# Designs tried in a protein design run: peptides against a protein of PDB entry 3EFO. Part 184

Target 1, 262 residues: chain A of PDB entry 3EFO
Amino acid sequence: SQLADLYKSCETDALINFFAKSAFKAVLHQPLKVIREILVNQTAHMLACYRKNCASPSAASQLILPDSMKVLPVYMNCLLKNCVLLSRPEISTDERAYQRQLVMTMGVADSQLFFYPQLLPIHTLDVKSTMLPAAVRCSESRLSEEGIFLLANGLHMFLWLGVSSPPELIQGIFNVPSFAHINTDMTLLPEVGNPYSQQLRMIMGIIQQKRPYSMKLTIVKQREQPEMVFRQFLVEDKGLYGGSSYVDFLCCVHKEICQLLN

## One batch from the design tools (peptide; made by RFdiffusion4, then SolubleMPNN)

Design b2_p22_8_s4 (from b2_p22_8, 15 letters changed)
Fold by OpenDDE base, seed 1:
Structure b2_p22_8_s4 (fold): chain B 262 residues (1-262), chain A 22 residues (1-22)
Amino acid sequence: as target 1 above (262 residues)
Amino acid sequence: SADRKAFEQEVTELLEELNKSR
């Protein structure tokens, strides 16, 4: 059908970019609460329309999404959880203004990475491979105390180290004997010169080359205070300032769709 | 419930699809 074709022609990343810029423009003349409600309602209505007009008969409990929009909810939740759309005293006006201006100028590819970071398990790197490791879901549940992860969102880069990270990898990256010896005040990795260090630097370089902004590196030890900042970029988890987890958001949207269709 | 399990499975599939899109 023509409608089905329309949905198939939709690009999730482009839609998120559009919604983000529209919402961030709207903050200048509309209450944040209203903007968030509009975004949720639009999401539910679009998906409800598809379910009603395009989807095959199925159980009412199923959330059926078109292929082009299957990942829309997760990105929409990330948008809703962005500081620009949150009215919390813990978030400075300057920070909101800064991020607003950044997103207003972002292309589709940049906004995609900004709203949903890349989280790379670098502890599993094959030093003989030139391929980037496969990204994992941005959730604490995907982290390991024995692991080392690199997170990048186009503006920030984090190197997260589990408390039980392999000493040999720590030595390879930092040229120190143990986790306790890692200096988290550094913003640059040392040039140790071994294959693992070189590969990590290469990966970081590749990530940086694709982005218009220089990403500041923050080294984060598990269970230390800076980890709290890092955890805010695990966008599928519940946010510190009232944002929902992805699963909770999806359930909310599903309920709203059901209400629209009943 | 069976409905909850089915929903969770769908969420899992969507997450996998997201990984493929990256």
Scores: peptide ipSAE 0.145, ipTM 0.717, DockQ to the pose 0.082
Fold by OpenDDE base, seed 4:
Structure b2_p22_8_s4 (fold): chain B 262 residues (1-262), chain A 22 residues (1-22)
Amino acid sequence: as target 1 above (262 residues)
Amino acid sequence: SADRKAFEQEVTELLEELNKSR
């Protein structure tokens, strides 16, 4: 059907960009609660419409998403958890204003990365390969105390190190003997010159490529205070200042879909 | 809950789709 074709041709990234800009514009004139409700409702309505008109008959309890929109909910949750849409006193007005302004000028590709960061397990790097490691879900559950992860959202870049990260990798990256010796005040990786260091730098370069902003590097040690900031970018988790985990959000959306279809 | 577990499984399966979207 024409409707099915429409959903098939739908681009999630474009929708998220649209919803983000629409919501962030509305913040100036509408209560945050209302905006959040609208976004959730829009998500539910879109998915319900697909279920009703395009999907094969199935149990109402099943979550059915079109291929083109499968990742829409996760991005929508990220949008909902953005500081601009959160009414928390811990978030400064300046920060909200800043992020609002940034998103209002972002293209589709930029907003995609901004709302859902790229999290790369760089401890698994094959120094002989030019391929980027596969990104993992942005959740604490995907981190490892033995691992090293690079997170980027187009504005910030974090290098997260587990407390038990391999000393050989630490030495390879920082030219220090242990985790304890890593200086987290640095914003640039040293020029160590070994294959692993070179590979990491290459990856960072690729990530930075075609991004409009230069991402500042922050080195984060697990269990240190700055890790709290890093955890804010693990967008599938519940979050520090409110919002739902992705799972909880998906459950919420599912309930609304069911209500719309019943 | 049973529903939560089911959705957690769905979330896990979406990783590939997410990666393809990048």
Scores: peptide ipSAE 0.024, ipTM 0.614, DockQ to the pose 0.105
Fold by OpenDDE base, seed 3:
Structure b2_p22_8_s4 (fold): chain B 262 residues (1-262), chain A 22 residues (1-22)
Amino acid sequence: as target 1 above (262 residues)
Amino acid sequence: SADRKAFEQEVTELLEELNKSR
């Protein structure tokens, strides 16, 4: 059908870029609540239409997504939780304005990374491998107190350190004997010169590659106050100021779809 | 709930697809 063809031709990345720019433009003229509702409704309607016209009947508990839009919900949730659409007290007006303007100029690839950061378990690095470690889901549940993680969203880069991070890795990265000795005020990693340090720097370089902006590095220690900023980038988690977890969002969307179809 | 379990599985699949798209 023509509809099926339309859905097959849809690119989630392009759609998210479009929705983001449209929503961020609408911020100037519409209440945030209205914008969020529109986005949720659009998501539900699109998916309901697909299910009705393109999908086979299935159990009510199943969420059927077209291949071209499989990742639409996750990005949509991230969009809904962005500080431009979901204002947070800790985010200044200037920062929101800045982010809004940035997104308005972002290409499809940039917006993907911006809304859903890349979170890499760098403590698992194989210094003999040229491959990047596999990214993990942006959730606190995927962090480890024994781990070290690098997060990047195209604008910011965070190096998160668990309280029980391996001393040998700490020494390798920072040239200090322990977690307590790490200076979080630094924005550049020291050139220690060992293989692990070099590998980490290489990874950072790869992440920075083809990005239009230079990402500033922020070092974050677990359980310290600045970690709260880092946690805001764990986009699948429940937000502190009204944002839903990804799973909760899916449930919400599913409910809306069912309502539309019944 | 059964619904949540289904969604959790879907999330896993979505992550895989997301990673492939990057």
Scores: peptide ipSAE 0.085, ipTM 0.707, DockQ to the pose 0.107
Fold by OpenDDE base, seed 5:
Structure b2_p22_8_s4 (fold): chain B 262 residues (1-262), chain A 22 residues (1-22)
Amino acid sequence: as target 1 above (262 residues)
Amino acid sequence: SADRKAFEQEVTELLEELNKSR
């Protein structure tokens, strides 16, 4: 059908870029509550329309999505949790304005990475491989106290270290004997020269490539104050200043879809 | 909750696709 073809031709990344810019423009003349409601409703209506007109009969408990919009809900939740769309006094007007302006100028590829960061388990690196490690879900549940993770969203880069990170990796990356000796004020990794250090630097370089802005590196120790900032980029979790976890959001959207179809 | 469990697999699949698209 024509409608099915439309869904097949849609690009999720482009849609999110469009929705983000539209919403961020609307904040100038519409209440935030209204904007959020519109975004959720649009998401639900699009998905409900697909299910009604294009999808095969399925159980009500199943979330049926077209391939082209398979990850639309993931990004939509991230958009809804962006500080620009949150009405919290803890978020300054300047920060909202800054984030708004950034997104308004972002291309599709930039906005994709911005809304859903790349989180890489660095502690799993094979020094003999030139391949990047597989990204993990942006959730605290995927972190490990024994692990080291690199997070990047196109603007910021974080190297997160668990409290029980392997001393050999700490030595390899920072040339210090233990977790306690790591200086979190560092914005650059030392050139230690071992294969592990070289590989990590290579990975960081690859991530930095093709990004319009140079990402500042922030070293984050687990259970220290800066970790709070880092956790804000774990977009699948419940937001510090509001916003639902991805699971909760998906449940909400599914309920709305069901209501539209009944 | 029961609702969360019902969507756990869907969430996982979506995120796998997201990771593959990078």
Scores: peptide ipSAE 0.041, ipTM 0.685, DockQ to the pose 0.081

## One batch from the design tools (peptide; made by RFdiffusion4, then SolubleMPNN)

Design b2_p23_3_s1 (from b2_p23_3, 12 letters changed)
Fold by OpenDDE base, seed 5:
Structure b2_p23_3_s1 (fold): chain B 262 residues (1-262), chain A 23 residues (1-23)
Amino acid sequence: as target 1 above (262 residues)
Amino acid sequence: MQKEIEEVIKFLNEAKKWQEEQE
């Protein structure tokens, strides 16, 4: 059927780009509350329509998503949690205007990375491999006090270090003896020259490739004040300014779908 | 329900067109 074919041909990254630009354009002439409601309703209606008309027989209470939209809810939640769509006094008008303009000019790949950052466990790097480590979900639950993680969203790059990160890796990356000696004011990694340092720099270079903006590097120590900024990019967690976690949002969407199917 | 299906089809077609324009 035409409907089934449309679901099969849909790409989540392109769909999110479409949703984002449509919503950010609507900000100029519609209340933020209305825009958020439209986004949630559109998501729920699309998924409910699939469940009713295209999905294989299953329990009505079970959440069934089309393959092309399995990750749509997490991206939609990220969009809804963006400062442009949030009505919070803590967010300046300038910041909203800035991010709105940025997204309006982003291509599909850029917006995908912007809304859902890449989080890499670099403490697991094999210095003999040229492959990037597999990205993990953007949640605190995936971090480790013994780990070192690189986060990038196309605009910012963070190197997060656990309080118990291996001294050998710290020495390899920063050429200092311990976690306490790391200077978080640095915006560039030192050229230590060992294989691990070289590989990390290579990875950072690969991430920077084909990105329209130069990403500024921020060094973040666990349990220090700047970590709060870093945690804002763990998009599956509860947002600082009232945004839902992915799990909570997914439950909300599921409830809405069930209501539509009743 | 038919109206809802038509609305979804319309939206997905627009999204598809948008997707194609990005390629």
Scores: peptide ipSAE 0.338, ipTM 0.863, DockQ to the pose 0.650
Fold by OpenDDE base, seed 4:
Structure b2_p23_3_s1 (fold): chain B 262 residues (1-262), chain A 23 residues (1-23)
Amino acid sequence: as target 1 above (262 residues)
Amino acid sequence: MQKEIEEVIKFLNEAKKWQEEQE
């Protein structure tokens, strides 16, 4: 059917880009609350329509998503949690304007990375492998006190270090003996010259490749105050400024879908 | 529901067009 074919042909990255630019354009003439409601409503309607007309019969309580939209909810939540769509006094108008303009100029690949950062477990690097480590979900639950993670969203790059990060890795990356000795004021990694350091730099280079902006590196230690900034990029978690966790958002969408199907 | 389907089709067509334009 035409409907089924349309769902199959959709791509989440393009769809979220479409949603984002549409919403960010609407910010100029519609209240933010209305825009957010429209986004959620549109999402629910699309998914409900699929569930009713394209999906195999199943229990109403079961969430069935098109393959092309399996990750749409998480990206939609990220969009909804973007400062442009949040009416919080803690967020300056200038910041909203800045991010709005950035997204309005982003291509599909750029916006995808912007809304959902790449979080890489650097502590798992195999120096003999040329393959990038598999990204993990952007949630605190995926972090480890023993781990080192690199986060990038196309604009910012963070190197997060757990309090129990391996001293050998710390030495390899920073050429210091321990976690306590790491200087978080640096924006560039030292050229230590060992294979691990070189590989990390290579990975950072790959991430930076073909990105329109040069990402500034921020070193973040777990449990230090600057970690709060880093945590804002863990987009699946509850936001500091009223944004829902992915789980909560998914539940919300599911409830709305169920209401539409009743 | 038919109206809803039409609206969804319209939206998805627009999205598809958008997608194609981005390629």
Scores: peptide ipSAE 0.341, ipTM 0.865, DockQ to the pose 0.672
Fold by OpenDDE base, seed 2:
Structure b2_p23_3_s1 (fold): chain B 262 residues (1-262), chain A 23 residues (1-23)
Amino acid sequence: as target 1 above (262 residues)
Amino acid sequence: MQKEIEEVIKFLNEAKKWQEEQE
């Protein structure tokens, strides 16, 4: 059927780009509350329509998503949590305007990375491997006090270090003896010259490659004040400015779908 | 329900068109 074919051909990354640009265009003429409601409503209707007309019969309580939209909810939540769509006084008008303009010019790949950052476990690097480490979900639950993680969203790059990061890795990356000696004011990693340092720099280079903006590196120590900024990019967690976690949002969408199916 | 389906089809078609234009 035409409907089934449309669901199969639709891609989440392109869809979220479409949603984002449509919503950000609407910001100029409609209240943010209305825009957010429309986004949630459209998401629920699309998923409900699939559940009712395209999906195989199953229990009404079961959340059934088309393969092409399995991660649509998480991206939609990221979009809803973007400063452009948030009505918080802590967010300046200039910041909203800036991010709005950025997204309006982003391609599909750029917006995908922007809304859902890449989070890499650097402490698991194999210096003998040419493969990048597998990205983990952007949540605090995926971090480890013993770990070192690199986060990038196309605009910002963070190197997060757990309080119990291995001293040998710290030495390898920063050429300092311990976690306490790491200077978080630096924006560039030292060229230590060992295989681990070289591998990390290579990975950072790959991430930076073909990105329209040069990502500034921020070194973040766990449990220090600047970590709060880093945590804002853990998009699956609850946001600082009232945004829901992915789990909470998914539950919300599921409830709305169920209501539409009744 | 038919109206709802039509609206979804319309939206998905627009999204598809948008997708194609971005490729």
Scores: peptide ipSAE 0.332, ipTM 0.861, DockQ to the pose 0.659
Fold by OpenDDE base, seed 1:
Order: C-alpha cells, then sequence, then structure tokens
Structure b2_p23_3_s1 (fold): chain B 262 residues (1-262), chain A 23 residues (1-23)
C-alpha cells in the first residue's frame, strides 16, 4: 500500500531534521507550548496510524513501532528537551537564539549527532584496531566509575573519567600518576606517545573529521562540579530543566497511541 | 480514521520530499 511504502522509505535522521527545522521556524510565530504539543501529537498519530493499518495483529497494549521509526521517540524527546523549545527563565535568550540558528543550518547528519551524541567507552579501546568502539546509550546508567568515556555532539567533546578509572590508562592519556593529578583546565591532550594515547587521539580526529565545527575538548572528572554540564548531554536521562527521560517519554507516547486507537 | 490516514500520508510525503532534498 501507499502508506506502507511511505513508512518503509522514511529515515529517522531525516525526519528529526525535518521536525526540528519546522519547529524552530514555528518558534517565531507560535507559543512554545503549542509547538511541543504539535510535535507530540504528530508523533503519536504517525505511530498510531502504523499500529492500526500497517502492523501485524497484536495486543493493543503492545507498543509496535515501524522499523524506520524505532528510534524516532528518543530523538523526538531530545528535540522537545532542547533549550529552543523550553520556556525556562534559566535559559538566556541569547543561548536560545544561538542554538536555533545552529540547528537551522545543520544537515541531516549534523542534526542527528547534535540531538543524540556519541558516547564511546574508550577504556575498552583496542590499540591494534582502527575501528571506533561501539557507542553506548547516552545515559548515566551506561557509565561506570571504573570507565573512561568520550562524548561528542558535533559542537562539544567531553572526556569523562570515573573516580576509579584505571591508573594505567590515566598515565597513558595524561602522563600523571593518578586521577587526582589530572588537570581539567586543559583543552588538549598531551602527546604522551604510547599506543593508547595515539589511538585515542586518532579516534578524536575521526570524530572531528568532516564536522563543520571544531569541537573543543573538556575534561571532566566524576563528582566534580563540571560534571553537571556533561550530564546535560546524557539525553536519555531526565533533563535538568524538567525534561522527561526517554523511558518516561516513551510511556507517554504509548499512552497517547492507545488513546487514539480506542 | 480515514481522515487521519490522509493527514499522515500528507505529512510523510512532505517529509520524504524533504529527505530527498537533503541528499
Amino acid sequence: as target 1 above (262 residues)
Amino acid sequence: MQKEIEEVIKFLNEAKKWQEEQE
């Protein structure tokens, strides 16, 4: 059917780019509350329509998503939690305007990375491999006190270190004896010259490659104040300014779908 | 529901067109 073919042809990264730019244009002439409601409503209707007309018969209570939109909800939640669409006084007008303009000029690949960062467990690096480590979900639940993670969203790059990160890796990356000796004010990694350091630098270079903006590196120690900034990029978690976690949002969407199908 | 389907089709067509333009 025409409808089934349309769902099959959709790509989530393109959809979210479309949604984002549409919403950010609407900000100029519509209340933010209305824009958010439209986004949620549109998401629910698209998914409900698929569930009713394209999906295989199943229990009404079961969440069934089209293959092309399996990760659409998480991206949609990220969009809804973006400062441009939030009505919080803590967010300056300048910051809102800045991010709006950035997204309005982003291509599909750029906006995808912007809304959902790459989070890489670099403590698992194979120094003999040129491949990037497998990314993990952007949630605190995926971090470990024994781990070291690299996060990038196309604009910012963070190196997060757990309080119990391996001393040998710390030595390899920073050429210091312990976690306490790491200087978080540096924006560049030292050229230590060992295979691990070289591999990490290569990975950072690959991430930076073909990105329109130069990402500055921020080194973050677990349980220090700057970690709060880092946590804002763990987009699947509950937002600082009242945004929902991915799980909560998914439940909300599911509820809305069920209501539409009744 | 038929009206809803038509609206979804319209939206998805627009999104598809947008997608193609980005490629």
Scores: peptide ipSAE 0.331, ipTM 0.859, DockQ to the pose 0.649

Design b2_p23_3_s2 (from b2_p23_3, 13 letters changed)
Fold by OpenDDE base, seed 2:
Structure b2_p23_3_s2 (fold): chain B 262 residues (1-262), chain A 23 residues (1-23)
Amino acid sequence: as target 1 above (262 residues)
Amino acid sequence: DSEEIEKVVKFLNEAKEAQEAEK
């Protein structure tokens, strides 16, 4: 069917870009609450329409998503949790304006990375491999106290270190003997010169490549106060300012879809 | 049902057109 073909031709990254720009344009003329409701409603309707007209017959309680939109709810939740669409007093008007303007000029690839960061397990690096490590989901559940992770969203870059990070890796990256000796005020990694350090720098370079903005590096130690800033970029988790986790959001969308199908 | 389909189709087409215009 024409409708089925239309869903097949859709791309989540393009949709999110469109949703984001539309929503951020609407911010100038409509209340944030209304904009958020519209976004959720549109998402539910799109998915419900597919379930009803394109999907194979199944139980109404089962969540059936088109292949092209499997991650749409994840990205939509990220969009909804963006500071531009939040009505929290802790978020400055300047910050909202800044991010709004950035997104309004972003292409599909840029906005995708912006809303859903790349989180890489650096502690698993094979110095003999030229391949980038596979990204993990942006959730605290994917972090490890023994791990070191690099997070990038096109604007910011974070190097997160678990409290039990391997001393040998710490030495390799920072040229210090232990976790306690790491200076989190630095914004550049030292040029230690060993293969691990070189590979990490290479990875950072690749991530920075083709990005329109230079990402400032922030070093974050687990359980220190600055970690709270880092956690805001774990977009699948519950937001600091009241945003839902991905799981909670998915349940919400599913409920709304079911209501539309009944 | 037809109205709902029409709305979805319209939205998706608009999204595609917008993306094409940015290229």
Scores: peptide ipSAE 0.332, ipTM 0.859, DockQ to the pose 0.765
Fold by OpenDDE base, seed 3:
Structure b2_p23_3_s2 (fold): chain B 262 residues (1-262), chain A 23 residues (1-23)
Amino acid sequence: as target 1 above (262 residues)
Amino acid sequence: DSEEIEKVVKFLNEAKEAQEAEK
């Protein structure tokens, strides 16, 4: 059918880009609450329409998503939790305005990375491999106290260190004997010169490539105050300021779809 | 039902057109 073909032709990253720009434009003349409600409503209607008219028969309790939109909910949740649409006390008005303007100029690839960061387990690096470590889901559940993780969203780069991160890796990256000796005020990694340090720097370079903006590096120690800023980029988790977890959001969308189908 | 479909079609088409225009 024509409708089925239309769904097949859609791409989640393009849709999110469109949703983001539309919403961020609307911020200038509509309340944030209304904008968020519209986004959720539009999402639910799109998915409900597919379920009703295009999807194969299945149990009503099942959430059936078109292939082109299987990850739409997670990105939509990220959009809804963005500081432009969900104000946070720690984010200044100027910063929100800046981010809004940035997104308005972002291409599809840039906006996708911006809303859902890359989170890389750096402690698993194979020095002999040219392959980048596989990204993990942006959730605290994927972190480990023994791990070191690099997070990047096209604007910011964070190096997160667990309290029990291996001393040998700390020495390799920072040239200090222990976690306690790491200076979190630095914005550049020292050039230690060992293979691990070189590999990490290479990865950081690759991530920076083809990005329109230079990402400032922030070093974050687990259980220190600055970690709270880092955790805001774990977009699948529940936010401190009213943002839902991905799981909760998915449930919400599912309920709304069911209501539309009844 | 027809109205709902029309709304979705309109939205998706608008999204597609917007993306194409930005290229």
Scores: peptide ipSAE 0.321, ipTM 0.855, DockQ to the pose 0.765
Fold by OpenDDE base, seed 1:
Parts: C-alpha cells; structure tokens; sequence
Structure b2_p23_3_s2 (fold): chain B 262 residues (1-262), chain A 23 residues (1-23)
C-alpha cells in the first residue's frame, strides 16, 4: 500500500531532526507543556496508524513498531528530556538558549549524535583492528566497574573509568600505575606511544572527524563527583531534572497507542 | 480511519519536504 511504502521510506534520524527543530521553533510562541504534549501525541498517532493499517496481525497488547521507527521512541524521549523543553528552574536561560541555537543549526547526522551519544567499550579494544568497537546502549546498566568507556555526543567527549579498570590499560592510556594516579583535570591524553594508546587516539580522531565542533575531553572516574555530569549523557536512564527513562517512556507511548486503537 | 491516515501522511510528507529543503 501507499501508506506502507511511506513508512518504509521514513528515516528516524531525519524525523527526529524535524521534530527537534519544529519543537525548538515553537518554544518561542507556545508553552513548553503544549509542545511536549504535541510531540507525544504525534508519536503515538504515527505508531498507532501503522499498527492499525500496516502491521501484521498480532496481539493488541503487543507493541508493534515499523522497522523505520524502531528507535524513534528512544530518540523522542531524548528530545523530550532536552533542557530546551524542560520547565525546570535549575536550567538557566543561557543554557536553554545555547542548546536551542545549536540544534536549530544541526544537520541530520549531527542531531542524531547529539540526542543519542555514542558509547564505546574501550576496554575491549582490539589494537589490531581497524574497526571501531561496537557501541553499547547509553545506560548505566551497560557500564562495568572493570570497564573503560568513551562517550561522545558531537559536543563533548568523556572517558569514563571504572573503579576496577585494568591497571595495564590505565598504564597504557595514562602512563600511571593505578586508577588513583589518574589526573582527571587533563583535557588531553598523553602521548604514551604504545599500540593501545595509539589505537585509542585514532578512535578519538575518527569520532571527531566531520564534526562541526571540537569536542572537549573530560576524564571521569567512577564514584567521583564529575561522574554525575557524565551520567546525564546516559540518555536511556532517568534524567536528573525529571525526565523519564526509556523504559518508562516506552510504556507511556504504548498506553497512548492502545488508547487510540480502542 | 481515513482522517487519521490523512494526518499521518501529511505530517510525514511535510517532514520529508522540510529535510529535502535543508539539503
């Protein structure tokens, strides 16, 4: 059907870019509450329409998403949790204005990375491989105390180290004997010169390629105060300022879809 | 629901057109 073909031709990254720019334009003349409601309603209607008219027969209680929109809910939740759309006094006007302006000028590739960061398990790095390690979901549940992770969202880059990170990797990256010796005030990795260090630097370089902004590097130790900032980029988790987890949001969307189908 | 379908189609087309215009 024509409708089915339309869904198949959709691209989540393009849709999110459109949603984001539309919403961020609307903040100038509409209440934030209304904008959030519109976003949720549009999402629910698109998914309900697919379920009703295009999806294969299945149990009514089952959430069925088109292939082109399987990750739309997680990105939509990230958009809804952005400071521009939150009505929190803790968020400064300057920060809101800054984030709004950034997104309004972003292309599709930039906005998708901005809303959903790339989180890479660096501790699994193969120094002989030319491929980047496979990204993991942006959630605390995917972190490991024994692991080292690199997070990038196009604006910021974080190197997160678990409290039980392998000493050999710490030595390889920082040229220090242990976790306790890592200086978190550094914004650049040292030129250690070993294969692991070189590979990590290469990965960081690849991530930085074709990005409009130079990403500042922040080194984060698990259980130290700066980790709280890092955790804000684990977008599938519950937000600090009242944003829902992905699981909670998905449940919410599912309920809305069911209501539309009944 | 024909009205619902029309709304969704309109929205998706609008989104596509907007993205094409930005390229």
Amino acid sequence: as target 1 above (262 residues)
Amino acid sequence: DSEEIEKVVKFLNEAKEAQEAEK
Scores: peptide ipSAE 0.326, ipTM 0.858, DockQ to the pose 0.784
Fold by OpenDDE base, seed 5:
Structure b2_p23_3_s2 (fold): chain B 262 residues (1-262), chain A 23 residues (1-23)
Amino acid sequence: as target 1 above (262 residues)
Amino acid sequence: DSEEIEKVVKFLNEAKEAQEAEK
């Protein structure tokens, strides 16, 4: 059907870019609450329409998403939790304005990475491989106290270290004997020159090469103060300022879809 | 149902057109 073909032709990254720009434009003349409601409503209607008209027969209670929109709820939740759309006094006007302008100028690829960062398990690196490690979901549940993770969203880059990170990796990356010796004030990794360090630098380089802006590197130790900032980029988790986790949001969307179908 | 479909179609088309215009 024409409708089915339309859904198949959709791309989540393009949709979220469109949603984001539309919403951020609307901020100038509509209340944030209304904008958020519209976004959720539009999402639910699109998904409900698919479920009703395009999906194979199944129980109404089942969440069935078109392939092109399987991750749309994830990104939508990220958009909804963006500081531009949050009505929190803790967020400065300047920050809102800055991020708004950034997104308004972003292409599809840039906005996708911006809303959903790449989180890479660096501790699993194969120094003999030229391939990037497989990204993990942006959630604290995917972190490990024994792990080292690189997070990038096109604007910022974080190197997160678990409290129990392997000393050999710490030595390899920072040329220091232990976690405690890592200086988190540095914005550049030392050129240690070992294969692991070189591989990490290569990965960082690859990530940077795909982005129009130079990403500032922040070293983050688990359980230290800067980790709070890092955690804000774990977009599938519950937001600091009341934003829903992905799971909670998905349930919310599902409920709304069911209401539309019944 | 028809109205709902039309709204969705319209939205998706608008989104597509907007993205194509940026290319």
Scores: peptide ipSAE 0.338, ipTM 0.863, DockQ to the pose 0.763

